# Designs tried in a protein design run: peptides against a protein of PDB entry 6B9H. Part 142

Target 1, 151 residues: chain A of PDB entry 6B9H
Amino acid sequence: AELCESLLTWIQTFNVDAPCQTVEDLTNGVVMAQVLQKIDPAYFDENWLNRIKTEVGDNWRLKISNLKKILKGILDYNHEILGQQINDFTLPDVNLIGEHSDAAELGRMLQLILGCAVNCEQKQEYIQAIMMMEESVQHVVMTAIQELMSK

## One batch from the design tools (peptide; made by RFdiffusion4, then SolubleMPNN)

Design b2_p30_2_s2 (from b2_p30_2, 17 letters changed)
Fold by OpenDDE base, seed 2:
Structure b2_p30_2_s2 (fold): chain B 151 residues (1-151), chain A 30 residues (1-30)
Amino acid sequence: as target 1 above (151 residues)
Amino acid sequence: PVIKRRSKEELEKMKKEWEELLKKIEEEKK
């Protein structure tokens, strides 16, 4: 999916420790958790990160468990810190991500993380970093942000 | 990651677009 591929490219700019080269690499949630910690380490602290299992292999049940925790974290962050600025009426199906590596649903998940980045304390810095990416990627990312912020 | 070198003119154009979006985000937060 176009959204997923563009946001995967964006996720790669965080240079996290976990592998993040393919869609499959993101399905266990470890990369997402590490990215969220970089976005707001005070909220997504070490205690929160430790709840995400890192050794899941191809176990889709463990992937889903991680993804559910991450989604909850994002939603809680949106409510508690961001003041519900993200339109989250359409939530990603983490079951499809974990079991089938569904790119469309993964794209929606990454879009929520994008929402965290563009509304966090360092929102300007993240936007400035995005504007240095390839133009086609920027366009997709910008559209994704606009969708999140639309009222 | 895909990072592309851009001219000054291109950077200014894209910068304005992102600044407008950032402004919108900040206004919605208020």
Scores: peptide ipSAE 0.186, ipTM 0.667, DockQ to the pose 0.515
Fold by OpenDDE base, seed 1:
Structure b2_p30_2_s2 (fold): chain B 151 residues (1-151), chain A 30 residues (1-30)
Amino acid sequence: as target 1 above (151 residues)
Amino acid sequence: PVIKRRSKEELEKMKKEWEELLKKIEEEKK
């Protein structure tokens, strides 16, 4: 809810090619994949991105398939590149996202992407950009980061 | 999202929290 709304606003700052105005726009994973590529194009390269089906429509099975790939990518990135800086004990239910557009679970997914951004090579720039966002959004995002970094 | 305006004090607190969080992130990476 609040987490998803704030992180959706954050996601929109990436200005990806795919539509990203609503929760529904994010349910197929295409926006998330494009955002991850912007975060670390060396890891989330074109070969990785090409695994994400772009023409999904309302096919929830394809959405879930994409989301599973994205989640795996995030977790692998955390392990292989970030050195497990993200606390991922609470994983999103991608089935609920793909089939029901569950905003709460989508928020959890976006939170993981946030974790990638604030731990990547350009983490300082991403954090500074967040610090310039609307105050209420900043607070939610900050809390989300704190939760991810807590051990 | 809901827009919430914060006082100067709240903003300063938030700034400090960001600074602390940044420091924590940098420390944990190293």
Scores: peptide ipSAE 0.177, ipTM 0.666, DockQ to the pose 0.342
Fold by OpenDDE base, seed 3:
Structure b2_p30_2_s2 (fold): chain B 151 residues (1-151), chain A 30 residues (1-30)
Amino acid sequence: as target 1 above (151 residues)
Amino acid sequence: PVIKRRSKEELEKMKKEWEELLKKIEEEKK
């Protein structure tokens, strides 16, 4: 999916410890959790991160468990910190991500993380970083942000 | 990915679009 591919490239700019080269690498949620911690380490602190199991392998049930925790964290963050700036009426199907590595649904998940980045305290820095990316990626990311902020 | 050289006009256009989007985000926060 176009959205997933562009957002994967964006996620890679965070330079997290976990492998993040392929769609499959993101399906266990570890990369996403580490990215969220970079976005707001005060909220997504070490205690929160420790709830995410790091040694999941190919266990899709454990992947789904992690993804559910991450999704809840994003939604709680949006409500408690961001003041519900992003739309959450269309949520990603974490079951499809965990069990089938569905790129479209993964794209939606990464889009929510993008929403956190562009609404957090360091939103300007993240926008500037995106502006330095390839034009085709910028276009997709911008469209994704516009969709999130649409009312 | 292919990296192409963008013209000055194109760069300014994209910058303006990002600035407008940021403005919209800030307005939504209010």
Scores: peptide ipSAE 0.155, ipTM 0.641, DockQ to the pose 0.345
Fold by OpenDDE base, seed 5:
Structure b2_p30_2_s2 (fold): chain B 151 residues (1-151), chain A 30 residues (1-30)
Amino acid sequence: as target 1 above (151 residues)
Amino acid sequence: PVIKRRSKEELEKMKKEWEELLKKIEEEKK
């Protein structure tokens, strides 16, 4: 999916410790958790990150468990810190991500993380970084932000 | 990632859309 591919490229700009080259690399949630910690380390602190299991392998049940925790973290962050600026009407199906590596649902998950970045305290820096990305990727990311912010 | 060549007009349009989006984000936070 175009959304997933573009947001994967965006995720790669964070240069996290975990591998993040493929869709499969993101399905266990470890990359997502590390990205969220970079976005707001005060909220997504070490205690929060330690709840995400890193030794998952191909265990899709553990992947889903991680993804559920991450999704909850995003929703809580949106409510408690961001003031509910993100439209979360349609949430990603983490079961499809964990079990089948569903790119469309993964794209929705990454879109929520994008929402955190463009609404956090350092939103200006993240937006400027996005504006420097390749134009086709930038367009997809911008459209994704517009969708999140639309009421 | 997908690479697409864009015209000057398309780039200007994107710039304007970014500016409008930034404004919207800031306004909604107030």
Scores: peptide ipSAE 0.181, ipTM 0.663, DockQ to the pose 0.299

Design b2_p30_2_s3 (from b2_p30_2, 17 letters changed)
Fold by OpenDDE base, seed 4:
Structure b2_p30_2_s3 (fold): chain B 151 residues (1-151), chain A 30 residues (1-30)
Amino acid sequence: as target 1 above (151 residues)
Amino acid sequence: MEIKRATPEQMEKMRKEWEALLAKIEEQKE
């Protein structure tokens, strides 16, 4: 839960259009998709973003569909752009996120997005932004990055 | 939205650790 909470705080620094105050706000994938577009708008372009349904309400089936697309996008980005800097052997269970708002699995998904940010071309800028966050959050985020690198 | 931020002292405390981690990330990509 601490991982998810800290990464939720990090996600909030992107100031995306979609609401992103709670764990449940992230379960439809819209916030995550918008964050990924900010990380690399050339790869996660408007065509990619348009594949994510924005008006899903409480439909967990649509949430899961969005989350699967986002996870695939992250994995493809890792392979095609980042050179497999993120290990894909420990993947989040998007079914638990979409149907049950599972915070632990959501944390794993956000950790993958963190991996995209700290391995992209603007990695230094994202690290600097993290350095301005609350110290307790910094420690959790740093540990999360180190975990990605050690896999 | 109000986001809590680190004080200058806290930032300085973590600076070296983040610089080291960034160096590792860059080394890994090469």
Scores: peptide ipSAE 0.475, ipTM 0.863, DockQ to the pose 0.687
Fold by OpenDDE base, seed 2:
Structure b2_p30_2_s3 (fold): chain B 151 residues (1-151), chain A 30 residues (1-30)
Amino acid sequence: as target 1 above (151 residues)
Amino acid sequence: MEIKRATPEQMEKMRKEWEALLAKIEEQKE
């Protein structure tokens, strides 16, 4: 999916420790967890990160477990820190991500992370970083943000 | 693998759009 591809490129700018070159690389949630920690290390602290299993291999059940924790973290962060600014009426299906590497649903997950970045304390810096990306990617990312803000 | 970058012209083209979006984000948080 176009959304997933663009947001994967965006995720890669965080330079996390976990591999993040493919959609499959993101399905275990480790990259996403590390990105969230970079976005707000006070909230997504080491204790939170330690709840995410790093060595899950191809075990889709473990992937889903991680993804559920991450999704919960995002939703809690949105409510507790961001003031519930992200439209969460349609949540990503983490089962499809974990079991089938569904790019569309992964895109939705990454979109929520994008929402965290552009609503956090350092929103200005994240937007500036996005402005340095390829124009086509910028358009997709901008549309994704606008969708999150839609009532 | 390599991340493509926007040219200075492309950045300027979208600057106003991003600034407007940022303003909307900040407005909604109020």
Scores: peptide ipSAE 0.473, ipTM 0.860, DockQ to the pose 0.718
Fold by OpenDDE base, seed 5:
Parts: C-alpha cells; sequence; structure tokens
Structure b2_p30_2_s3 (fold): chain B 151 residues (1-151), chain A 30 residues (1-30)
C-alpha cells in the first residue's frame, strides 16, 4: 500500500535500534514502540517499552499482543496528552497486521503514530523533517495528516 | 538510514502547504 510504504520510509528516519527495512519488520510492534518512545520518552518511558516483547519471531499471537498494547498506548496518549486532536474513528485491525502482515492496516497504524508526532510538543520539528523527504512521500504523508485532523 | 531527499525546489514548493497544515493543527489545539 502507498500509505504503508511512505510511512515506512518516514519511520526509518527515526533510526531506531530494531530492524525496520520491511513491512514484516514492523509487524511485531517493536519498531513502533521504539519510535513512540522517541516521540515522547516521558510518556512512553522504559517501563512502558518493557511491556513490549522483543523476541517474538514468527509468533503472530505475540505480535498481536504487542500491537494491542501499542494501539492502547497511542489512544491513551491522544486522550491524556494530545487532548483528542486526532480522529481515531477508524482503528487499524491489529489482527491482520500480526497474522497476515497486512500493509493497509499497518499503514493505518503508522498513520496514528504520525498523528502523535505532528501533534506533540515537537510537532514543528517533525514537520520540518518530513519536508526534507522525497516529494512523493511528502504528498502521501500530508494527506494522511489531513485525514487525521478532519472532523 | 539512507533515504531519498527532496530537491531545494521541491522543498520550497511544499513549504507553503506544510506551513498551512501546521497552522491548522495548532489552531485545532487552541
Amino acid sequence: as target 1 above (151 residues)
Amino acid sequence: MEIKRATPEQMEKMRKEWEALLAKIEEQKE
């Protein structure tokens, strides 16, 4: 999916410790958790990160468990810190991500993380970083943000 | 990681659009 591919490229700019080259690399949630910690380490602290299992292999049940925790973290962050600024009407299906590596649903998950970045305290810095990316990626990312902010 | 970058011309083209979007985001938080 175009959304997933563009947001994967965006995720790679965070330079996290976990492998993040492919869609499959993101399905266990470890990369996403590390990205969220970079976005707001006070909220997504080490105690929160330690709840995410790092060595899950191909166990899709463990992947789904991680993804559910991450999704909850994002929603709680939006409510408690961001003040419900993003539209979470359509939530990603974490079952499809964990079990089938569904790129479309993964894209929606990454879109929520994008929402955290562009609504957090360092929103201007994240926007500036996106402005340096390839134009085609910028268009997809911009559209994704607009969808989140539409009410 | 190594990624493709926008040219200076492309960055300038998109700047106004990003600034408008950022303004909208900040407006909604107020």
Scores: peptide ipSAE 0.476, ipTM 0.865, DockQ to the pose 0.738
Fold by OpenDDE base, seed 1:
Structure b2_p30_2_s3 (fold): chain B 151 residues (1-151), chain A 30 residues (1-30)
Amino acid sequence: as target 1 above (151 residues)
Amino acid sequence: MEIKRATPEQMEKMRKEWEALLAKIEEQKE
């Protein structure tokens, strides 16, 4: 999916420790957890990150477990810190991500992380960073943000 | 793999759109 591909490119700009070159690399949630910690290390602190298993291999059950924790973290962050600014009418299906590496659902997951970045304290800096990316990627990302803001 | 970056002209082209979007984001938080 175009959304997933563009947001994968965006995720790569965070320079996290975990591999993040392919859709499959993101299915265990480790990259996403590390990105969230970079977005807000006070909220997504070491205690939170330590709940995410880093060595899951191809075990889709463990992947889903991690993804559920991450999704919960995002939703809690939206409620507790961001003030319900992210539209969560349609949540990603983490089962499809973990078991089948579903790119469309992964795109929706990354979109929620994008929502965290553009609504956090450093929102302007994240947008400025996006403005340096390829124009076609910018358009996809902008559309994704607008979708999150729609009521 | 190196990520392709926007040219200065492309950045300026998108600037107004991003500024408008940022304003909308900030408005929602008020």
Scores: peptide ipSAE 0.461, ipTM 0.857, DockQ to the pose 0.717

Design b2_p30_2_s4 (from b2_p30_2, 18 letters changed)
Fold by OpenDDE base, seed 5:
Structure b2_p30_2_s4 (fold): chain B 151 residues (1-151), chain A 30 residues (1-30)
Amino acid sequence: as target 1 above (151 residues)
Amino acid sequence: PFIARRSEEQREAMEKKWQELMAQIEQQKQ
């Protein structure tokens, strides 16, 4: 999916420790958790990150467990820190991500993380980083932000 | 050159769109 591919490219700019080259690399949630920690290390601290299992392999049950924790973290962050700026009416299906590596649903998950980045205290810096990406990627990312912020 | 001018115009247009979006984000947080 175009959304997933563009946001995967965006995720790669964070230079996390976990492999993040393919859609499959993101399905266990480890990359996403590390990205969230970079966005707000005070909220997504070491204690939070340690709840995400890193040695998951191909165990889709563990993937789903991780993804559920991450989704909850994002939603809690939105309510407690961001002031409920992200439209979370339609949530990603983490079951499809964990079990089937569904790119469309993964894209929606990454979109929520994008929402965290563009609403956090360093939102200006994240927008500036996006502006350095390919124009086609910028268009997709911009549309994704607009969808999240739409009332 | 036409190509250079077009590229600059596209860059400026994108910059403007990002600034508008940032303004919208800030407004929603008010």
Scores: peptide ipSAE 0.498, ipTM 0.849, DockQ to the pose 0.206
Fold by OpenDDE base, seed 3:
Structure b2_p30_2_s4 (fold): chain B 151 residues (1-151), chain A 30 residues (1-30)
Amino acid sequence: as target 1 above (151 residues)
Amino acid sequence: PFIARRSEEQREAMEKKWQELMAQIEQQKQ
């Protein structure tokens, strides 16, 4: 999926510790959790991060468990900190991500993380970073942000 | 020349779109 591929490229700019080269690398949620911590370390603190299991392997049940925690964290962050600026009427299916590495659903998950970045206190810095990416990626990311604002 | 001018115009157009989007984000927050 074009959305997933572009947002994977965006996620890679965070330079997190966990491997983040492929769609499969993101299915256990570890990369996403580390990215969220970089976005807002006061909210997604070490205590929150420690709830995400890192030794998952190919266990899709553990992947889904992690992804559910991350999705809840994003939704809570949107409500408690961002003032519900992210449209979440269509949520990603974390079961399809964990069990089948569904790129379309993963793209929707990464889109929610994008929503956190462009609505957080350091939104200007994240937008500037996106503006330094390939033009084709910028177009996809911009469209993704606009979709989040549409109600 | 032509290629350089086209690239610059595309960059300026993209920057303008990002500025407009940021304005929309700020308006939504209020």
Scores: peptide ipSAE 0.501, ipTM 0.850, DockQ to the pose 0.211
Fold by OpenDDE base, seed 4:
Structure b2_p30_2_s4 (fold): chain B 151 residues (1-151), chain A 30 residues (1-30)
Amino acid sequence: as target 1 above (151 residues)
Amino acid sequence: PFIARRSEEQREAMEKKWQELMAQIEQQKQ
């Protein structure tokens, strides 16, 4: 999916410790958790991050478990910190991500993380970073942000 | 020069769109 590919490129700019080169690399949630910690380390602290299993391998059940925790974290963050700035009418299906590496649903998950970045304290810095990306990627990301703001 | 100018105009247009979006985000937060 175009959304997933563009947001994967965006995720790669965070330069996290976990491998993040492919869609499959993101399905266990470890990269996403590390990105969220970079976005807001006070909220997504070490205690939160330690709840995410890092040695998952191909175990889709463990992937789904991680993804559910991450999704909950995002939603809680949106409610508690961002003040419900993200429209969550179309939540990602973490089962499809974990079990089938569904790129479309992964794109939705990454879109929620994008929502965290563009609404957090460092929103300007993250938007500036996006502005340095390829124009085609910028268009996709901008559209994704606009969708999150729509109510 | 034509291509360069067009590219610069596109860059400026995109930057303006991002600035507008940032303003909208800030407005929504308030």
Scores: peptide ipSAE 0.503, ipTM 0.851, DockQ to the pose 0.205
Fold by OpenDDE base, seed 2:
Structure b2_p30_2_s4 (fold): chain B 151 residues (1-151), chain A 30 residues (1-30)
Amino acid sequence: as target 1 above (151 residues)
Amino acid sequence: PFIARRSEEQREAMEKKWQELMAQIEQQKQ
Protein backbone atom coordinates (compact mmCIF):
# COMPACT_ATOMS: atom_id res chain seq x y z
CA ALA B 1 0.00 0.00 0.00
CA GLU B 2 1.09 3.55 -0.71
CA LEU B 3 0.59 4.56 2.90
CA CYS B 4 2.72 1.72 4.21
CA GLU B 5 5.53 2.33 1.74
CA SER B 6 5.66 6.05 2.46
CA LEU B 7 5.60 5.54 6.19
CA LEU B 8 8.23 2.82 5.91
CA THR B 9 10.43 5.40 4.23
CA TRP B 10 9.64 7.77 7.07
CA ILE B 11 10.44 5.14 9.70
CA GLN B 12 13.82 4.59 8.07
CA THR B 13 14.78 8.19 8.86
CA PHE B 14 14.92 7.29 12.55
CA ASN B 15 17.97 5.12 11.90
CA VAL B 16 17.12 2.55 14.55
CA ASP B 17 19.29 -0.46 15.31
CA ALA B 18 16.84 -3.08 14.07
CA PRO B 19 16.62 -3.81 10.34
CA CYS B 20 13.88 -1.77 8.69
CA GLN B 21 14.18 -2.22 4.94
CA THR B 22 11.01 -4.18 4.22
CA VAL B 23 7.46 -4.55 5.43
CA GLU B 24 8.44 -7.93 6.85
CA ASP B 25 11.16 -6.28 8.92
CA LEU B 26 8.52 -4.26 10.76
CA THR B 27 6.10 -7.09 11.50
CA ASN B 28 7.79 -8.13 14.75
CA GLY B 29 7.37 -4.65 16.21
CA VAL B 30 10.99 -4.18 17.24
CA VAL B 31 11.58 -1.29 14.85
CA MET B 32 8.35 0.37 15.89
CA ALA B 33 9.24 0.06 19.56
CA GLN B 34 12.65 1.61 18.97
CA VAL B 35 11.07 4.43 16.99
CA LEU B 36 8.61 5.15 19.78
CA GLN B 37 11.47 5.30 22.25
CA LYS B 38 13.13 7.92 20.09
CA ILE B 39 9.89 9.91 19.90
CA ASP B 40 9.47 10.04 23.67
CA PRO B 41 12.17 8.26 25.66
CA ALA B 42 10.72 9.43 28.95
CA TYR B 43 7.49 7.58 28.31
CA PHE B 44 8.72 4.72 26.15
CA ASP B 45 11.67 4.16 28.43
CA GLU B 46 14.05 1.24 28.68
CA ASN B 47 11.73 -0.65 30.99
CA TRP B 48 8.96 -0.39 28.42
CA LEU B 49 11.25 -1.35 25.56
CA ASN B 50 12.52 -4.39 27.46
CA ARG B 51 9.03 -5.86 27.33
CA ILE B 52 9.34 -6.20 23.56
CA LYS B 53 10.88 -9.51 22.52
CA THR B 54 13.73 -9.02 20.07
CA GLU B 55 14.48 -12.58 19.00
CA VAL B 56 11.17 -13.32 17.34
CA GLY B 57 12.10 -14.84 14.00
CA ASP B 58 9.07 -16.03 12.09
CA ASN B 59 7.02 -16.75 15.19
CA TRP B 60 3.76 -15.00 14.41
CA ARG B 61 2.51 -15.47 17.95
CA LEU B 62 5.46 -13.55 19.35
CA LYS B 63 5.04 -10.91 16.66
CA ILE B 64 1.41 -10.40 17.60
CA SER B 65 2.34 -10.25 21.27
CA ASN B 66 4.85 -7.49 20.57
CA LEU B 67 2.44 -5.63 18.32
CA LYS B 68 -0.29 -5.71 20.93
CA LYS B 69 2.08 -4.23 23.49
CA ILE B 70 3.11 -1.52 21.07
CA LEU B 71 -0.46 -0.68 20.13
CA LYS B 72 -1.37 -0.47 23.80
CA GLY B 73 1.60 1.78 24.39
CA ILE B 74 0.52 4.09 21.59
CA LEU B 75 -3.03 4.27 22.85
CA ASP B 76 -1.91 4.87 26.42
CA TYR B 77 0.50 7.54 25.25
CA ASN B 78 -2.28 9.22 23.32
CA HIS B 79 -4.52 9.20 26.36
CA GLU B 80 -2.01 10.02 29.07
CA ILE B 81 0.37 12.39 27.30
CA LEU B 82 -1.19 13.67 24.09
CA GLY B 83 -4.68 14.20 25.46
CA GLN B 84 -6.38 11.89 22.97
CA GLN B 85 -5.47 13.88 19.88
CA ILE B 86 -5.21 10.81 17.66
CA ASN B 87 -8.34 9.38 16.09
CA ASP B 88 -8.41 5.77 17.21
CA PHE B 89 -11.69 4.73 15.64
CA THR B 90 -9.88 2.63 13.05
CA LEU B 91 -7.27 0.62 14.91
CA PRO B 92 -4.92 -1.67 13.02
CA ASP B 93 -5.47 -5.40 13.13
CA VAL B 94 -2.22 -6.61 14.66
CA ASN B 95 -3.16 -10.22 13.97
CA LEU B 96 -3.08 -9.58 10.24
CA ILE B 97 0.25 -7.83 10.60
CA GLY B 98 1.82 -10.61 12.62
CA GLU B 99 0.41 -13.56 10.72
CA HIS B 100 0.28 -12.27 7.16
CA SER B 101 2.46 -9.15 7.04
CA ASP B 102 -0.59 -7.19 5.92
CA ALA B 103 0.76 -3.94 4.50
CA ALA B 104 -2.51 -2.04 4.82
CA GLU B 105 -2.82 -2.81 8.51
CA LEU B 106 0.87 -2.13 9.04
CA GLY B 107 0.31 1.22 7.38
CA ARG B 108 -2.38 2.02 9.92
CA MET B 109 -0.01 1.03 12.71
CA LEU B 110 2.72 3.29 11.38
CA GLN B 111 0.13 6.04 10.97
CA LEU B 112 -0.53 5.90 14.69
CA ILE B 113 3.18 6.24 15.34
CA LEU B 114 3.16 9.22 12.99
CA GLY B 115 0.41 10.66 15.13
CA CYS B 116 2.65 10.34 18.16
CA ALA B 117 5.50 12.11 16.41
CA VAL B 118 3.47 15.07 15.17
CA ASN B 119 1.84 15.59 18.56
CA CYS B 120 4.82 15.00 20.84
CA GLU B 121 7.07 17.58 22.44
CA GLN B 122 9.37 17.55 19.42
CA LYS B 123 6.55 17.81 16.88
CA GLN B 124 8.15 20.80 15.19
CA GLU B 125 11.35 18.89 14.50
CA TYR B 126 9.53 15.88 13.14
CA ILE B 127 7.48 18.02 10.78
CA GLN B 128 10.62 19.73 9.58
CA ALA B 129 12.27 16.36 9.02
CA ILE B 130 9.30 15.21 6.95
CA MET B 131 9.64 18.35 4.86
CA MET B 132 13.07 17.11 3.82
CA MET B 133 11.66 13.94 2.27
CA GLU B 134 10.54 13.36 -1.30
CA GLU B 135 7.47 15.35 -2.28
CA SER B 136 5.45 12.24 -3.05
CA VAL B 137 6.14 10.93 0.44
CA GLN B 138 5.26 14.29 1.96
CA HIS B 139 1.87 14.23 0.28
CA VAL B 140 1.05 10.80 1.63
CA VAL B 141 2.27 11.66 5.12
CA MET B 142 0.33 14.91 5.16
CA THR B 143 -2.84 13.12 4.16
CA ALA B 144 -2.23 10.54 6.87
CA ILE B 145 -1.88 13.26 9.50
CA GLN B 146 -5.03 14.98 8.32
CA GLU B 147 -6.91 11.71 8.56
CA LEU B 148 -5.80 11.32 12.18
CA MET B 149 -7.03 14.81 12.99
CA SER B 150 -10.41 14.32 11.38
CA LYS B 151 -13.25 13.44 13.72
CA PRO A 1 14.11 27.61 -16.43
CA PHE A 2 10.50 26.57 -16.58
CA ILE A 3 11.19 23.34 -14.71
CA ALA A 4 13.17 25.20 -12.09
CA ARG A 5 10.37 27.71 -11.57
CA ARG A 6 7.79 24.99 -11.26
CA SER A 7 9.91 23.12 -8.74
CA GLU A 8 10.26 26.22 -6.61
CA GLU A 9 6.55 26.92 -6.77
CA GLN A 10 5.78 23.37 -5.73
CA ARG A 11 8.23 23.63 -2.84
CA GLU A 12 6.66 26.88 -1.69
CA ALA A 13 3.18 25.42 -1.88
CA MET A 14 4.17 22.36 0.11
CA GLU A 15 5.87 24.45 2.76
CA LYS A 16 2.76 26.56 3.16
CA LYS A 17 0.62 23.46 3.53
CA TRP A 18 2.89 22.11 6.24
CA GLN A 19 2.79 25.41 8.09
CA GLU A 20 -0.99 25.41 7.96
CA LEU A 21 -1.14 21.83 9.17
CA MET A 22 1.26 22.59 12.01
CA ALA A 23 -0.93 25.48 13.06
CA GLN A 24 -3.93 23.17 13.08
CA ILE A 25 -2.06 20.66 15.21
CA GLU A 26 -1.13 23.35 17.71
CA GLN A 27 -4.70 24.56 17.83
CA GLN A 28 -5.90 21.04 18.45
CA LYS A 29 -3.62 20.69 21.47
CA GLN A 30 -5.16 23.77 23.10
Scores: peptide ipSAE 0.500, ipTM 0.850, DockQ to the pose 0.211

Design b2_p30_3_s1 (from b2_p30_3, 14 letters changed)
Fold by OpenDDE base, seed 3:
Structure b2_p30_3_s1 (fold): chain B 151 residues (1-151), chain A 30 residues (1-30)
Amino acid sequence: as target 1 above (151 residues)
Amino acid sequence: SSETQELLQKFIEAVTADEETRQKFIESLK
């Protein structure tokens, strides 16, 4: 999926510790959790991050468990910190991500993380980084942001 | 916030703008 591919490229700019080269690398949620911690370490603190299982392997049940925690974290962050600035989004199906590595659903999850980044305290820095990416990626990111801005 | 909305709108416009406008926007973020 174009959305997933572009947002994977965007996620890679965070330079997290966990491997993040493929869609499969993102399905256990570890990369996403580390990215969220970079976005807002006060909210996604060590206590929160420690709830994400790191030794998951191919256990799709553990993947789904992690993904559910991450999705909840994002939604809570949007409500508690961002003042519900992320709007008109389709909830990703974390079961399809964990069990089948569904790129379309993963794209939706990454879009929510994008929403966190462009609404957080360091939004200017993240937008600057996006503007330095390949133009085709910028366009996809722009479209994704437009969807989240819609009410 | 309205300030965030304004920034995001400028970003959206900059993505499809000419190179000079794009660079001006990028510099405004620094």
Scores: peptide ipSAE 0.628, ipTM 0.938, DockQ to the pose 0.854
Fold by OpenDDE base, seed 5:
Structure b2_p30_3_s1 (fold): chain B 151 residues (1-151), chain A 30 residues (1-30)
Amino acid sequence: as target 1 above (151 residues)
Amino acid sequence: SSETQELLQKFIEAVTADEETRQKFIESLK
């Protein structure tokens, strides 16, 4: 999916410790959790991050468990910190991500993380970074943000 | 917030704008 590939490229700009080169690398949620910690380390602190299981291998059950925690974290962050600026549209199916590495659903999850970044305290810095990326990526990110803004 | 909404709208417009407009927007973020 074009959305997933572009947002994967965006995720790679965070330079997290976990491998993040492929769609499969994102399915266990570890990269996403580390990215969220960078976005807001006061909210997604070490205690929160420690709830995400590392070294899950190919265990899709553990992947899904991690992804559910991450999705909950995003939703709670949106409600408690962002003032519900991210619209409550169709949520990603974390089961399809964990068990089948579904790129479309993963794209939706990454879109929510994008929503966190462009609404957080350092939103201007993240938007600036996006503006420095390749034009094709900027266009996809723009479209993704438009969708998040749509009521 | 309304301020964030305005910023995001300007971002959306800047992506498809000419280079000069795009650069002005980038500078406004610093």
Scores: peptide ipSAE 0.602, ipTM 0.933, DockQ to the pose 0.849
Fold by OpenDDE base, seed 4:
Structure b2_p30_3_s1 (fold): chain B 151 residues (1-151), chain A 30 residues (1-30)
Amino acid sequence: as target 1 above (151 residues)
Amino acid sequence: SSETQELLQKFIEAVTADEETRQKFIESLK
């Protein structure tokens, strides 16, 4: 819960087109997909983004479908681009996110996106942005990164 | 990469460091 709340705040700094004010706003995956595209537009290109359905409403099946694609994208990105710098992570349960808006599982998903950001080509810029956020958020992000980088 | 690991470690340290250390780290990111 604390992780999700802090990372939601972090996600909001990306200023994506999709609404991203609440946990519910993130459950369809659209915001996350747009954030990933900002992190690495060469990898998460338009072709990739177009696979994410934008008009899903409250259809949890469509949400889950989107979330599965996003999770796969993150995992592939970690393997193909980041050299598996994200380590020993617990996979989020996208079913719980899509069907129940589970904040804990969403937090895990956002943590993976954080892992992408702090390992991508523009990692310094993202780290700098984090350093300018509220200290409480920085602390949560720090802990989250520690978990991802642990061996 | 190892460079990334070093950067992240410095970040982790900076979060709980004194203001001077924090600022030095931030400047190093520019």
Scores: peptide ipSAE 0.595, ipTM 0.931, DockQ to the pose 0.836
Fold by OpenDDE base, seed 1:
Structure b2_p30_3_s1 (fold): chain B 151 residues (1-151), chain A 30 residues (1-30)
Amino acid sequence: as target 1 above (151 residues)
Amino acid sequence: SSETQELLQKFIEAVTADEETRQKFIESLK
């Protein structure tokens, strides 16, 4: 999926500790959790991050468990911190991500993380970074943001 | 609209704008 591929490129700019080169690398949720911590370390603090299981291997049940926690974290963050600025989105199917590495559903999850970044305290820095990316990626990110802004 | 919404709208416009407009927007983010 074009959305997933572009947002994977965007995720890679965070330089997290966990491997993040492929779609499969993201399916356990560890990269996403580390990215969220970078976006807002006060909210997604070490205590929150420690709830995400590491070293899950190919255990799709553990992947799904992590992904559910991450999705809940994003939704709670949107409600508690962002004032529900992320308005129009389809909830990703974390079961398809964890069990089948579904790129389309993963793209939806990454889109929510994008929503967090462009609405967080350091939104200007993240937008600036996006403007420095390849033009094709910028367009995909722009479209993704448009989808989150208005219903 | 909120300040964030205005910023995001400017971003959306800048992505498809000419180079001068893009640079102006980037500078406004600093």
Scores: peptide ipSAE 0.628, ipTM 0.938, DockQ to the pose 0.793

